# Peptides against a protein of PDB entry 7MKK, part 55

Target 1, 71 residues: chain A of PDB entry 7MKK
Amino acid sequence: SMKEKVKAKLVEIRKFVPFIRRVRIDFQDTLSKVQGHRLDALVNLLDREDVSMSSLNKIEVIIDKLRTRFN

## One batch from the design tools (peptide; made by RFdiffusion4, then SolubleMPNN)

Design b2_p21_5_s2 (from b2_p21_5, 10 letters changed)
Fold by OpenDDE base, seed 5:
Structure b2_p21_5_s2 (fold): chain B 71 residues (1-71), chain A 21 residues (1-21)
Amino acid sequence: as target 1 above (71 residues)
Amino acid sequence: SKKEREEEEEKLLDELLKELE
């Protein structure tokens, strides 16, 4: 079901939480306050269980872009 | 509210995508 697919996607995306945390810490001095806040909020968002597939797809793109720039 | 949280979530993600262009 779609609900099961969302849960599976969320599990896979959560594997990148440590990476997001590292970006936030390692580049804290080069990030603006708002950029740092947004990365913190992204990590917090991934603690939720009611994230939509649309949001998860956006987060996947964000992670890919972060990896390109910061790793 | 739930609706407000969803709106803030979408705003957050859209801003991140924009910044990472």
Scores: peptide ipSAE 0.726, ipTM 0.924, DockQ to the pose 0.830
Fold by OpenDDE base, seed 1:
Structure b2_p21_5_s2 (fold): chain B 71 residues (1-71), chain A 21 residues (1-21)
Amino acid sequence: as target 1 above (71 residues)
Amino acid sequence: SKKEREEEEEKLLDELLKELE
């Protein structure tokens, strides 16, 4: 079901939360306050269970871009 | 509200995507 797909996607995306937190801390001095806040908000968003598939797909792209830029 | 949360979420994600282009 779509519900099951969303939950599975969320589980996979959450595996990158430690990476996002690491980027936030390691590059805190080079990130703007707004950028840091957005990364914090992204982590907080992934704590929710009602994230849509469309949002999860966007988050996946964001993570890929973060990995490209920040290792 | 739920709608407002969703709108803020979309704005957050879109801004992150924009910054990472």
Scores: peptide ipSAE 0.726, ipTM 0.925, DockQ to the pose 0.839
Fold by OpenDDE base, seed 2:
Structure b2_p21_5_s2 (fold): chain B 71 residues (1-71), chain A 21 residues (1-21)
Amino acid sequence: as target 1 above (71 residues)
Amino acid sequence: SKKEREEEEEKLLDELLKELE
């Protein structure tokens, strides 16, 4: 079901939370204040259980771009 | 509200995507 797919996707994306946190901290002096805030908000978003598939797909792209830029 | 939260979430994600273009 779609619900099961969403849960599975969320579990996989959550594996990258430590990476996002590291980017936030390691590049804190390079990132703007608003960029840092957005990364914090992204981590907080992933703590929720009601994230949509649409949002999860966007987050996957974001993580991919972060990996490209920040290792 | 749920709607407002979803709107804020959408803005957050879209802004991140734009910044990382």
Scores: peptide ipSAE 0.726, ipTM 0.924, DockQ to the pose 0.844
Fold by OpenDDE base, seed 3:
Structure b2_p21_5_s2 (fold): chain B 71 residues (1-71), chain A 21 residues (1-21)
Amino acid sequence: as target 1 above (71 residues)
Amino acid sequence: SKKEREEEEEKLLDELLKELE
């Protein structure tokens, strides 16, 4: 079901939370205040259980781009 | 509200995507 797929996707995406936190801290001096805030908000969003598949797909792309730019 | 939260979350994600283009 779509519900089960969402749950599975969320579990996989959450594996990258430590990475996102690391980017936020390690590059704090080069990130703007708004960029830092958005990364914090992204981590907070992933703590929720009611995240849509659409949002999770966007987050997956964001993580891929972060990995490309920040190792 | 739930609707307002979802709207803000979408704005957040869209802005992140835009900045990382």
Scores: peptide ipSAE 0.726, ipTM 0.924, DockQ to the pose 0.835

Design b2_p21_5_s3 (from b2_p21_5, 11 letters changed)
Fold by OpenDDE base, seed 4:
Structure b2_p21_5_s3 (fold): chain B 71 residues (1-71), chain A 21 residues (1-21)
Amino acid sequence: as target 1 above (71 residues)
Amino acid sequence: KKEEEEKKENQLLDELLSLLE
């Protein structure tokens, strides 16, 4: 079902939470205040269970961009 | 409303995408 697919996607995306936290802290001096705040909000969002598939797909793109820029 | 929360969520994500361009 769609719900099962969303749950599976959420589990996969959550594997990158430690990476996002590391980017937020390790590059705090190079990130703008706005960027830092948005990353904090992203981490908080991933604590929720009611994230849509569309949001999860966007988050995946965000993670890919972070990986490209911050390894 | 839940739809308003999702709208704000999407706005957050879109802004973050834009900041990373």
Scores: peptide ipSAE 0.591, ipTM 0.884, DockQ to the pose 0.910
Fold by OpenDDE base, seed 1:
Structure b2_p21_5_s3 (fold): chain B 71 residues (1-71), chain A 21 residues (1-21)
Amino acid sequence: as target 1 above (71 residues)
Amino acid sequence: KKEEEEKKENQLLDELLSLLE
């Protein structure tokens, strides 16, 4: 079901939360205040259980971009 | 209010995408 797919996607995306947190901390001096705040908000969003598939797909793209730039 | 939250969520994600381009 779509609900099961969303839950599975959320589990996979959450595996990158530690990476996002590390980027936020390790590159705090390089990131703008806005970028830092938005990364914090992203982590908070991933703590929720009601994130849509559309949002999760966008988050996946964001994580890919972060990985490209920050290892 | 759920719709408003969804809009704010999308704004957050779109801003992050823009900042990383």
Scores: peptide ipSAE 0.591, ipTM 0.883, DockQ to the pose 0.875
Fold by OpenDDE base, seed 2:
Structure b2_p21_5_s3 (fold): chain B 71 residues (1-71), chain A 21 residues (1-21)
Amino acid sequence: as target 1 above (71 residues)
Amino acid sequence: KKEEEEKKENQLLDELLSLLE
């Protein structure tokens, strides 16, 4: 079901939360205030249970961009 | 309420995407 697909995707995306947190901390002096705030908000968003598949897909792209730049 | 929250969520994600490009 779509519900199960969303749950599975959310579980996989949440595995990158520690990475996002590390980017936020390790590059705090390089990131703008806006960028830092948005990363914090992203982590907070991933604590929610009602994230849509479209949002999760966007988050996956964001993580890929973070990995390209910071990993 | 839910639609408004979803719009704000999308705005957050779109802004992040833009900032990382």
Scores: peptide ipSAE 0.590, ipTM 0.883, DockQ to the pose 0.876
Fold by OpenDDE base, seed 3:
Structure b2_p21_5_s3 (fold): chain B 71 residues (1-71), chain A 21 residues (1-21)
Amino acid sequence: as target 1 above (71 residues)
Amino acid sequence: KKEEEEKKENQLLDELLSLLE
């Protein structure tokens, strides 16, 4: 079901939370305040259980961009 | 309420995407 797919996707995306946190900290000096705030908000969002598939897909793209830029 | 939260969530993510372009 779609619900099961969303839950599975969320579990996979959550594996990158430590990475996002590290980006936030390790590159704090090069990130703008708004960028830092948005990353914090992203981490907080991933604590929720009611994240849509569309949002999770966007988050996946964001993580890919972060991985490209910050390894 | 759920739709409003979803809208705000999408706005956050869209802004993040734009910042990382």
Scores: peptide ipSAE 0.589, ipTM 0.883, DockQ to the pose 0.876

Design b2_p21_5_s4 (from b2_p21_5, 10 letters changed)
Fold by OpenDDE base, seed 5:
Structure b2_p21_5_s4 (fold): chain B 71 residues (1-71), chain A 21 residues (1-21)
Amino acid sequence: as target 1 above (71 residues)
Amino acid sequence: KKKEEEEKINKELDELLSLLE
């Protein structure tokens, strides 16, 4: 089901939370204040259980961008 | 509220995407 698919994808995306946290801290001086705040919000969002597939797909793209820029 | 919250979340994610170029 779509619900099960969302749950599974959320589990996979959460594997990148440590990476997102590291980017937020390691590049704090490079990131703008707003970028830092948005990354914090992203981490907090991934603690939720009601994230939609649409949101998860966007988060996946964000993670890819972070990986490209910050390894 | 659920729909509104989803829209807010997506707006913030879109903003973050934009901020990351």
Scores: peptide ipSAE 0.688, ipTM 0.914, DockQ to the pose 0.890
Fold by OpenDDE base, seed 2:
Structure b2_p21_5_s4 (fold): chain B 71 residues (1-71), chain A 21 residues (1-21)
Amino acid sequence: as target 1 above (71 residues)
Amino acid sequence: KKKEEEEKINKELDELLSLLE
């Protein structure tokens, strides 16, 4: 079901929360204020259980871009 | 309220995507 797909995707995306937190901290002086705020918001969003698949797909792209730049 | 918050964050995610490109 779509519900199960969303749950599975959320579990996988949450595995990157520590990475996102580290990027936020380690590159705080390099990131703009808005970028830092958006990363904080992203981490907070991933604490939720009602995240849509469309949002999760966007988050996956964001993580890929972060990995390209910071990993 | 939760939906409104998600909509706001989703807009911010789009902005972040743009900023990282």
Scores: peptide ipSAE 0.693, ipTM 0.915, DockQ to the pose 0.758
Fold by OpenDDE base, seed 3:
Structure b2_p21_5_s4 (fold): chain B 71 residues (1-71), chain A 21 residues (1-21)
Amino acid sequence: as target 1 above (71 residues)
Amino acid sequence: KKKEEEEKINKELDELLSLLE
């Protein structure tokens, strides 16, 4: 079901929370203030259980961009 | 309410995507 897919996707995306946190800290001087704030918000968002598939797909793209830029 | 919140979340995510372009 879609609900099961969302839950599975969320579990996979959450594996990158430590990475996002490290990017936020390690590159604090490189990131703009707004970028930093949005990354903080992203981490907080991933604590939620009611994240939609559309949001998770966007987050996946964000993580890919972060991985490309920040390893 | 839930739909409105989702829209706000997606808007912020879209903005973050743009910031990382």
Scores: peptide ipSAE 0.685, ipTM 0.913, DockQ to the pose 0.919
Fold by OpenDDE base, seed 1:
Structure b2_p21_5_s4 (fold): chain B 71 residues (1-71), chain A 21 residues (1-21)
Amino acid sequence: as target 1 above (71 residues)
Amino acid sequence: KKKEEEEKINKELDELLSLLE
């Protein structure tokens, strides 16, 4: 079901939360204030259980971009 | 309230995507 797919996707995306937190801290001086705030918001979003598939797909793209730039 | 917060964050996600391009 779609609900099961969302839950599975959320589990996979959450594996990158430590990475996102490290980027936020280690590159705090490189990131703009707005970028830092948006990363904080992203982490907070991933703490929720009711994240949509649309949001998770966007987050996946963001993580890919972060990985390319920061590790 | 939580739903409204997520909607706000979704807009911010789009902004973040743009900022990383």
Scores: peptide ipSAE 0.693, ipTM 0.915, DockQ to the pose 0.714

Design b2_p21_6_s1 (from b2_p21_6, 11 letters changed)
Fold by OpenDDE base, seed 1:
Structure b2_p21_6_s1 (fold): chain B 71 residues (1-71), chain A 21 residues (1-21)
Amino acid sequence: as target 1 above (71 residues)
Amino acid sequence: KKEEEKRVNELLDELLKLLDE
């Protein structure tokens, strides 16, 4: 079901939370204040259980961009 | 709930734009 797919995808995306937190801290001097604040908001969002598939797909793209830029 | 989803999407869209800067 879509509900099961969402939950499974959320579990996989949450594996990148430590990476997002690491980018936020290690590159704090490179990131703008607004970028840092939005990354904090993203981490907080991933603590929720009611994130849609559409949002999760966008988050995957964001993570890919972070990985490309910050490795 | 619909408004909340909208706010989440706006946050994510903004972050996507910011990371392209």
Scores: peptide ipSAE 0.653, ipTM 0.914, DockQ to the pose 0.874
Fold by OpenDDE base, seed 3:
Structure b2_p21_6_s1 (fold): chain B 71 residues (1-71), chain A 21 residues (1-21)
Amino acid sequence: as target 1 above (71 residues)
Amino acid sequence: KKEEEKRVNELLDELLKLLDE
């Protein structure tokens, strides 16, 4: 079901929370204040249980962009 | 719930745009 897919996707995306946190800290000097604040918000968002598949797909793209730019 | 999801999506969309700057 879609609900099960969402739960599975959320579990997979949450594996990148440590990475996002590290990007936020390690590249603090190269991130704008706005970017930093939004990354903090993203980490907080991933603590929630009611994230939609649409949102999770966007988060995946964000993570891919972060990985491309920050390894 | 709809409004919360909207706010979340707006945040994510903004972040996507910021990372493309």
Scores: peptide ipSAE 0.656, ipTM 0.915, DockQ to the pose 0.881
Fold by OpenDDE base, seed 4:
Structure b2_p21_6_s1 (fold): chain B 71 residues (1-71), chain A 21 residues (1-21)
Amino acid sequence: as target 1 above (71 residues)
Amino acid sequence: KKEEEKRVNELLDELLKLLDE
């Protein structure tokens, strides 16, 4: 079901939460304050269970951008 | 729920834009 697919995707995306947190901290001086605040918001978002597949796909793109820049 | 999803998408779109700066 779509519900199970969303749940599976969320589990996979959550594996990157430690990475996002590390980017936020280790590159705090490189990131703008706004970027930092939005990364904090992203981490908080991933604590939720009601994230749509479309949102999860956007988050995956965000993570790819972070990995390109910071890993 | 729909409005919350809209707010989430706006946050994500903003973050995508910010990361392209």
Scores: peptide ipSAE 0.658, ipTM 0.915, DockQ to the pose 0.857
Fold by OpenDDE base, seed 5:
Structure b2_p21_6_s1 (fold): chain B 71 residues (1-71), chain A 21 residues (1-21)
Amino acid sequence: as target 1 above (71 residues)
Amino acid sequence: KKEEEKRVNELLDELLKLLDE
């Protein structure tokens, strides 16, 4: 089901939480204040279980952008 | 529920824009 697919994708996306946290800390001086705050909000969002597939797809794009810039 | 999803998407859209700056 789509609900099961969402849950599975959320599990996979959560594997990148340590990476997001590392970017937030290691590049704190490079990031703007607002960028840092939004990354904190993203990490907090990933603690939730009611995230939609569309949101998870956007988060995947965000992670790809972070990996391109910072890893 | 719909409003919460809207707020989440607004956050993500903003972050996408910020990372393109």
Scores: peptide ipSAE 0.654, ipTM 0.914, DockQ to the pose 0.858

Design b2_p21_6_s2 (from b2_p21_6, 9 letters changed)
Fold by OpenDDE base, seed 4:
Structure b2_p21_6_s2 (fold): chain B 71 residues (1-71), chain A 21 residues (1-21)
Amino acid sequence: as target 1 above (71 residues)
Amino acid sequence: KEEEEKKIEKLLDELLELLDE
């Protein structure tokens, strides 16, 4: 079901929460204040259970961009 | 729920834009 697919995607995306937190901290001096705030908001978003597949797909792109820049 | 989803999408779009700077 779509519900199970969303749940599975969310579980996979949540594996990157430690990475996002690490980027936020380790690169705090190179990130703008707004970028840092948005990363914090992203982490908070991933605590939710009602994230859509569309949003999760965008988050995956965001994580890929972060990995390209910071890993 | 729909409005919350729109807010989330806006956040993500803004973050994508900021990461392209």
Scores: peptide ipSAE 0.634, ipTM 0.908, DockQ to the pose 0.889
Fold by OpenDDE base, seed 5:
Structure b2_p21_6_s2 (fold): chain B 71 residues (1-71), chain A 21 residues (1-21)
Amino acid sequence: as target 1 above (71 residues)
Amino acid sequence: KEEEEKKIEKLLDELLELLDE
């Protein structure tokens, strides 16, 4: 089901939480205050279980952008 | 719940915009 697919994707996306946290800390001086706050909010968002597939797909794009810039 | 989803989408859109700066 789509519900199961969302849950499975959320599990996969959560594997990148340590990476997001590392970017937030290691590049704190490079990031603007707003960017840092948004990354914190992103990590907090991933604690939720009611995230839509649309949101998860956007988060995947965000992670790819972070990897391109910081890894 | 729908409003929560809209708030999440706004957050993600803003973050995408910020990362493109």
Scores: peptide ipSAE 0.634, ipTM 0.908, DockQ to the pose 0.863
Fold by OpenDDE base, seed 2:
Structure b2_p21_6_s2 (fold): chain B 71 residues (1-71), chain A 21 residues (1-21)
Amino acid sequence: as target 1 above (71 residues)
Amino acid sequence: KEEEEKKIEKLLDELLELLDE
């Protein structure tokens, strides 16, 4: 079901929360205030259970971009 | 729910744009 797919994807994306937090802290001096705030908001968003598949797909792209830029 | 979803999408789109700067 779509519900199960969303749940599974959310679980997988949540595995990257520590990475996002590390990017936020390790590169704090190179990130703008708005970038930092948006990363904090992203982490907070991933605490929610009502995230759509559309949002999860965008978050996956964001994580890929973070990995490309910050390893 | 629709308004919250729009806010989330806006946040994510904005973050994508900011990361491309």
Scores: peptide ipSAE 0.634, ipTM 0.908, DockQ to the pose 0.876
Fold by OpenDDE base, seed 3:
Structure b2_p21_6_s2 (fold): chain B 71 residues (1-71), chain A 21 residues (1-21)
Amino acid sequence: as target 1 above (71 residues)
Amino acid sequence: KEEEEKKIEKLLDELLELLDE
């Protein structure tokens, strides 16, 4: 079911929370204040249980962009 | 719930836009 897929994807995406936190800290000097704030918000968002598949797909793209730019 | 979802989507869209700058 879609609900099961969402839950599974959320679990996978949450594996990148440490990475996002590290980007936020390690590249703090190169991130704008706005970018930093939104990364913090992203981490907080991933604590939620009611994240949609649409949101999770966007978060995946965000993580890919972060990985490309920040290793 | 719908309003919260919209706020989340807005946040993510803005973040995507910022990362493309």
Scores: peptide ipSAE 0.635, ipTM 0.908, DockQ to the pose 0.893

Design b2_p21_6_s3 (from b2_p21_6, 11 letters changed)
Fold by OpenDDE base, seed 4:
Structure b2_p21_6_s3 (fold): chain B 71 residues (1-71), chain A 21 residues (1-21)
Amino acid sequence: as target 1 above (71 residues)
Amino acid sequence: KKEEEEKVNKELDELLKLLDE
């Protein structure tokens, strides 16, 4: 079901939460204040259970951008 | 729920733009 697909993708995306947290802290001086705040918000979003597939797809792109720049 | 999703997506889109700076 779509619900199960969303849950599975959320589990996979959550594996990157430690990475996002590390980027937020380790590159705090490189990131703008607004970028930092938005990354904090992203981590908080991933704690929710009601994230849509559309949102998860956008988050994958965000993670890819972070990995390209900071990993 | 749909309205909340739209707000989340808007914020994610803004973050995507910010990361291109």
Scores: peptide ipSAE 0.754, ipTM 0.934, DockQ to the pose 0.864
Fold by OpenDDE base, seed 3:
Structure b2_p21_6_s3 (fold): chain B 71 residues (1-71), chain A 21 residues (1-21)
Amino acid sequence: as target 1 above (71 residues)
Amino acid sequence: KKEEEEKVNKELDELLKLLDE
């Protein structure tokens, strides 16, 4: 079901939370203030259980961009 | 719920744009 897919994807995306936190800290001087703030908000968002598939798909793209730039 | 989701998605879209700068 869609609900099961959302839950599974959320679990997978949450595996990248430590990475996002590290990017936020390690590249604080490179990131703009607004970028940093939005990354903090993203980490907080991933603590929630009611994240939609549309949001998770966007977050996946964000993580890919972060991995490309900051590895 | 829909309104909150739209707000979240808007902010995520903005972050995506910011990362393309």
Scores: peptide ipSAE 0.754, ipTM 0.934, DockQ to the pose 0.903
Fold by OpenDDE base, seed 1:
Structure b2_p21_6_s3 (fold): chain B 71 residues (1-71), chain A 21 residues (1-21)
Amino acid sequence: as target 1 above (71 residues)
Amino acid sequence: KKEEEEKVNKELDELLKLLDE
């Protein structure tokens, strides 16, 4: 079901939360203030259980961009 | 719920743009 797909994808995306937190801290001086705040908000969003598939797809792209730039 | 989803998606889109700067 779509519900199960969303839950499975959320589990996979959450594996990158430690990476996002590390980027936020390690590159705090490189990131703009607004970038830092939005990354904090992203981590908080991933603590929720009601994230949509559309949002999770966007978050995957964000993580890919972070990995390309900061890893 | 749909309105909240739209707000979240808008903020995610803005973050995507910010990371390209």
Scores: peptide ipSAE 0.753, ipTM 0.934, DockQ to the pose 0.901
Fold by OpenDDE base, seed 5:
Structure b2_p21_6_s3 (fold): chain B 71 residues (1-71), chain A 21 residues (1-21)
Amino acid sequence: as target 1 above (71 residues)
Amino acid sequence: KKEEEEKVNKELDELLKLLDE
């Protein structure tokens, strides 16, 4: 079901939370204040269970951008 | 909770734009 797919994708995306936290801290001086705040919000969002598939797909793209820029 | 999802997606879209700056 779509619900199960969302849950599975959320589990996979959550594996990158430590990476997102590291980027937020290690590159704090490179990131703008608003970028930092949005990354904090992203980490907080991933603590929730009611994240939609559309949101998870956007988060996947965000992670890819972070990986490209910050390893 | 469609409205909440739209708010989240809007912020995610903004973050995507911010990372392209």
Scores: peptide ipSAE 0.754, ipTM 0.934, DockQ to the pose 0.891

Design b2_p21_6_s4 (from b2_p21_6, 8 letters changed)
Fold by OpenDDE base, seed 3:
Structure b2_p21_6_s4 (fold): chain B 71 residues (1-71), chain A 21 residues (1-21)
Amino acid sequence: as target 1 above (71 residues)
Amino acid sequence: SEKEEKEVEEMLDELLEELDK
C-alpha cells in the first residue's frame, strides 16, 4: 500500500539524519542562517511519522545535493 | 494538518532552490 511505501521510504531517509546533522555543524560557517535553520527543520521533520511521499521524494533530492556539495 | 503539510512543502522547495544556486 501507499502507506507502507511511505513508511519504508521514511525509514531509508532517516538513515541520512546523521549526515544532515554533520553538514549542519561542519559547514555552519559556510551556510547562511536561513540554510542552517532549514537543515535543522529538515532533521526535526524526519522525527515525525506523518511525512508525505511528496516530501520524502524532495528530501531524497536534497540529500543527493548535500552529498554532492558536502561529500 | 493541511496547513502544516503546505509549510513543510514550502520549506523543502525553498531549500531545494537554495541548493540549486
Scores: peptide ipSAE 0.671, ipTM 0.916, DockQ to the pose 0.926
Fold by OpenDDE base, seed 5:
Structure b2_p21_6_s4 (fold): chain B 71 residues (1-71), chain A 21 residues (1-21)
Amino acid sequence: as target 1 above (71 residues)
Amino acid sequence: SEKEEKEVEEMLDELLEELDK
């Protein structure tokens, strides 16, 4: 079901939370205040269980962009 | 809620935009 797919994708995306936190801290001086705040919000979002598939797909793209820029 | 989802999507879109700069 779609619900099961969302749950599975959320589990996979959560594996990158430590990476996102690391980017937020290690590049705090490079990131703008707004960018830092959004990364914090992203981490907080991933603590929730009601994240939509649309959001999860966007988060996956965000993670890819972060990986490209920050390794 | 629908309002919360809209706010989340907006935040994610803005973050994507920032990362494209």
Scores: peptide ipSAE 0.671, ipTM 0.916, DockQ to the pose 0.937
Fold by OpenDDE base, seed 2:
Structure b2_p21_6_s4 (fold): chain B 71 residues (1-71), chain A 21 residues (1-21)
Amino acid sequence: as target 1 above (71 residues)
Amino acid sequence: SEKEEKEVEEMLDELLEELDK
């Protein structure tokens, strides 16, 4: 079901929360204020249980871009 | 809510745009 797919995707995406937090901290002086704020918001978003598949797919792309730029 | 989801999507889109620079 879509519900199960969302739950599975959320679990996988949450594994990258420590990475996102490290990017936020390690590159704080390189990131703009708005970029830093958005990364904070992203981490907070992943604490929620009602994230849509659309959002999770975008977050996956974001993580890939962060990995490319920041390791 | 639909409003909250829209706000989330907008934030994510803006973040993607910033990371594409």
Scores: peptide ipSAE 0.669, ipTM 0.916, DockQ to the pose 0.937
Fold by OpenDDE base, seed 1:
Structure b2_p21_6_s4 (fold): chain B 71 residues (1-71), chain A 21 residues (1-21)
Amino acid sequence: as target 1 above (71 residues)
Amino acid sequence: SEKEEKEVEEMLDELLEELDK
C-alpha cells in the first residue's frame, strides 16, 4: 500500500539525518542563516510520522544535492 | 493538516532552489 511505501521511504530517508545535522554544523559559517534554518526544519520534519510521499521524494533530492556538495 | 503540508512543500522547494545556486 501507499502507506507502507511512505513508511519504508521515511525509514530510509531518516538514515541521512545524522549527515544533515553534520552539514548544518560543520558548514554553519558557509551556509546562510536561511539555509541553516531550513536544514534545521528539515531535520525536525523527519521526526514526524505524517510526511507525504511527495515531500519524501523532494527530501531525497535534497539529500543527493547535499551529498554532492558536502561529501 | 493541509496548511502544514503546503508549508512543508514550500520550504522544501525553497531549500532545493538555494542548493541549486
Scores: peptide ipSAE 0.671, ipTM 0.916, DockQ to the pose 0.937

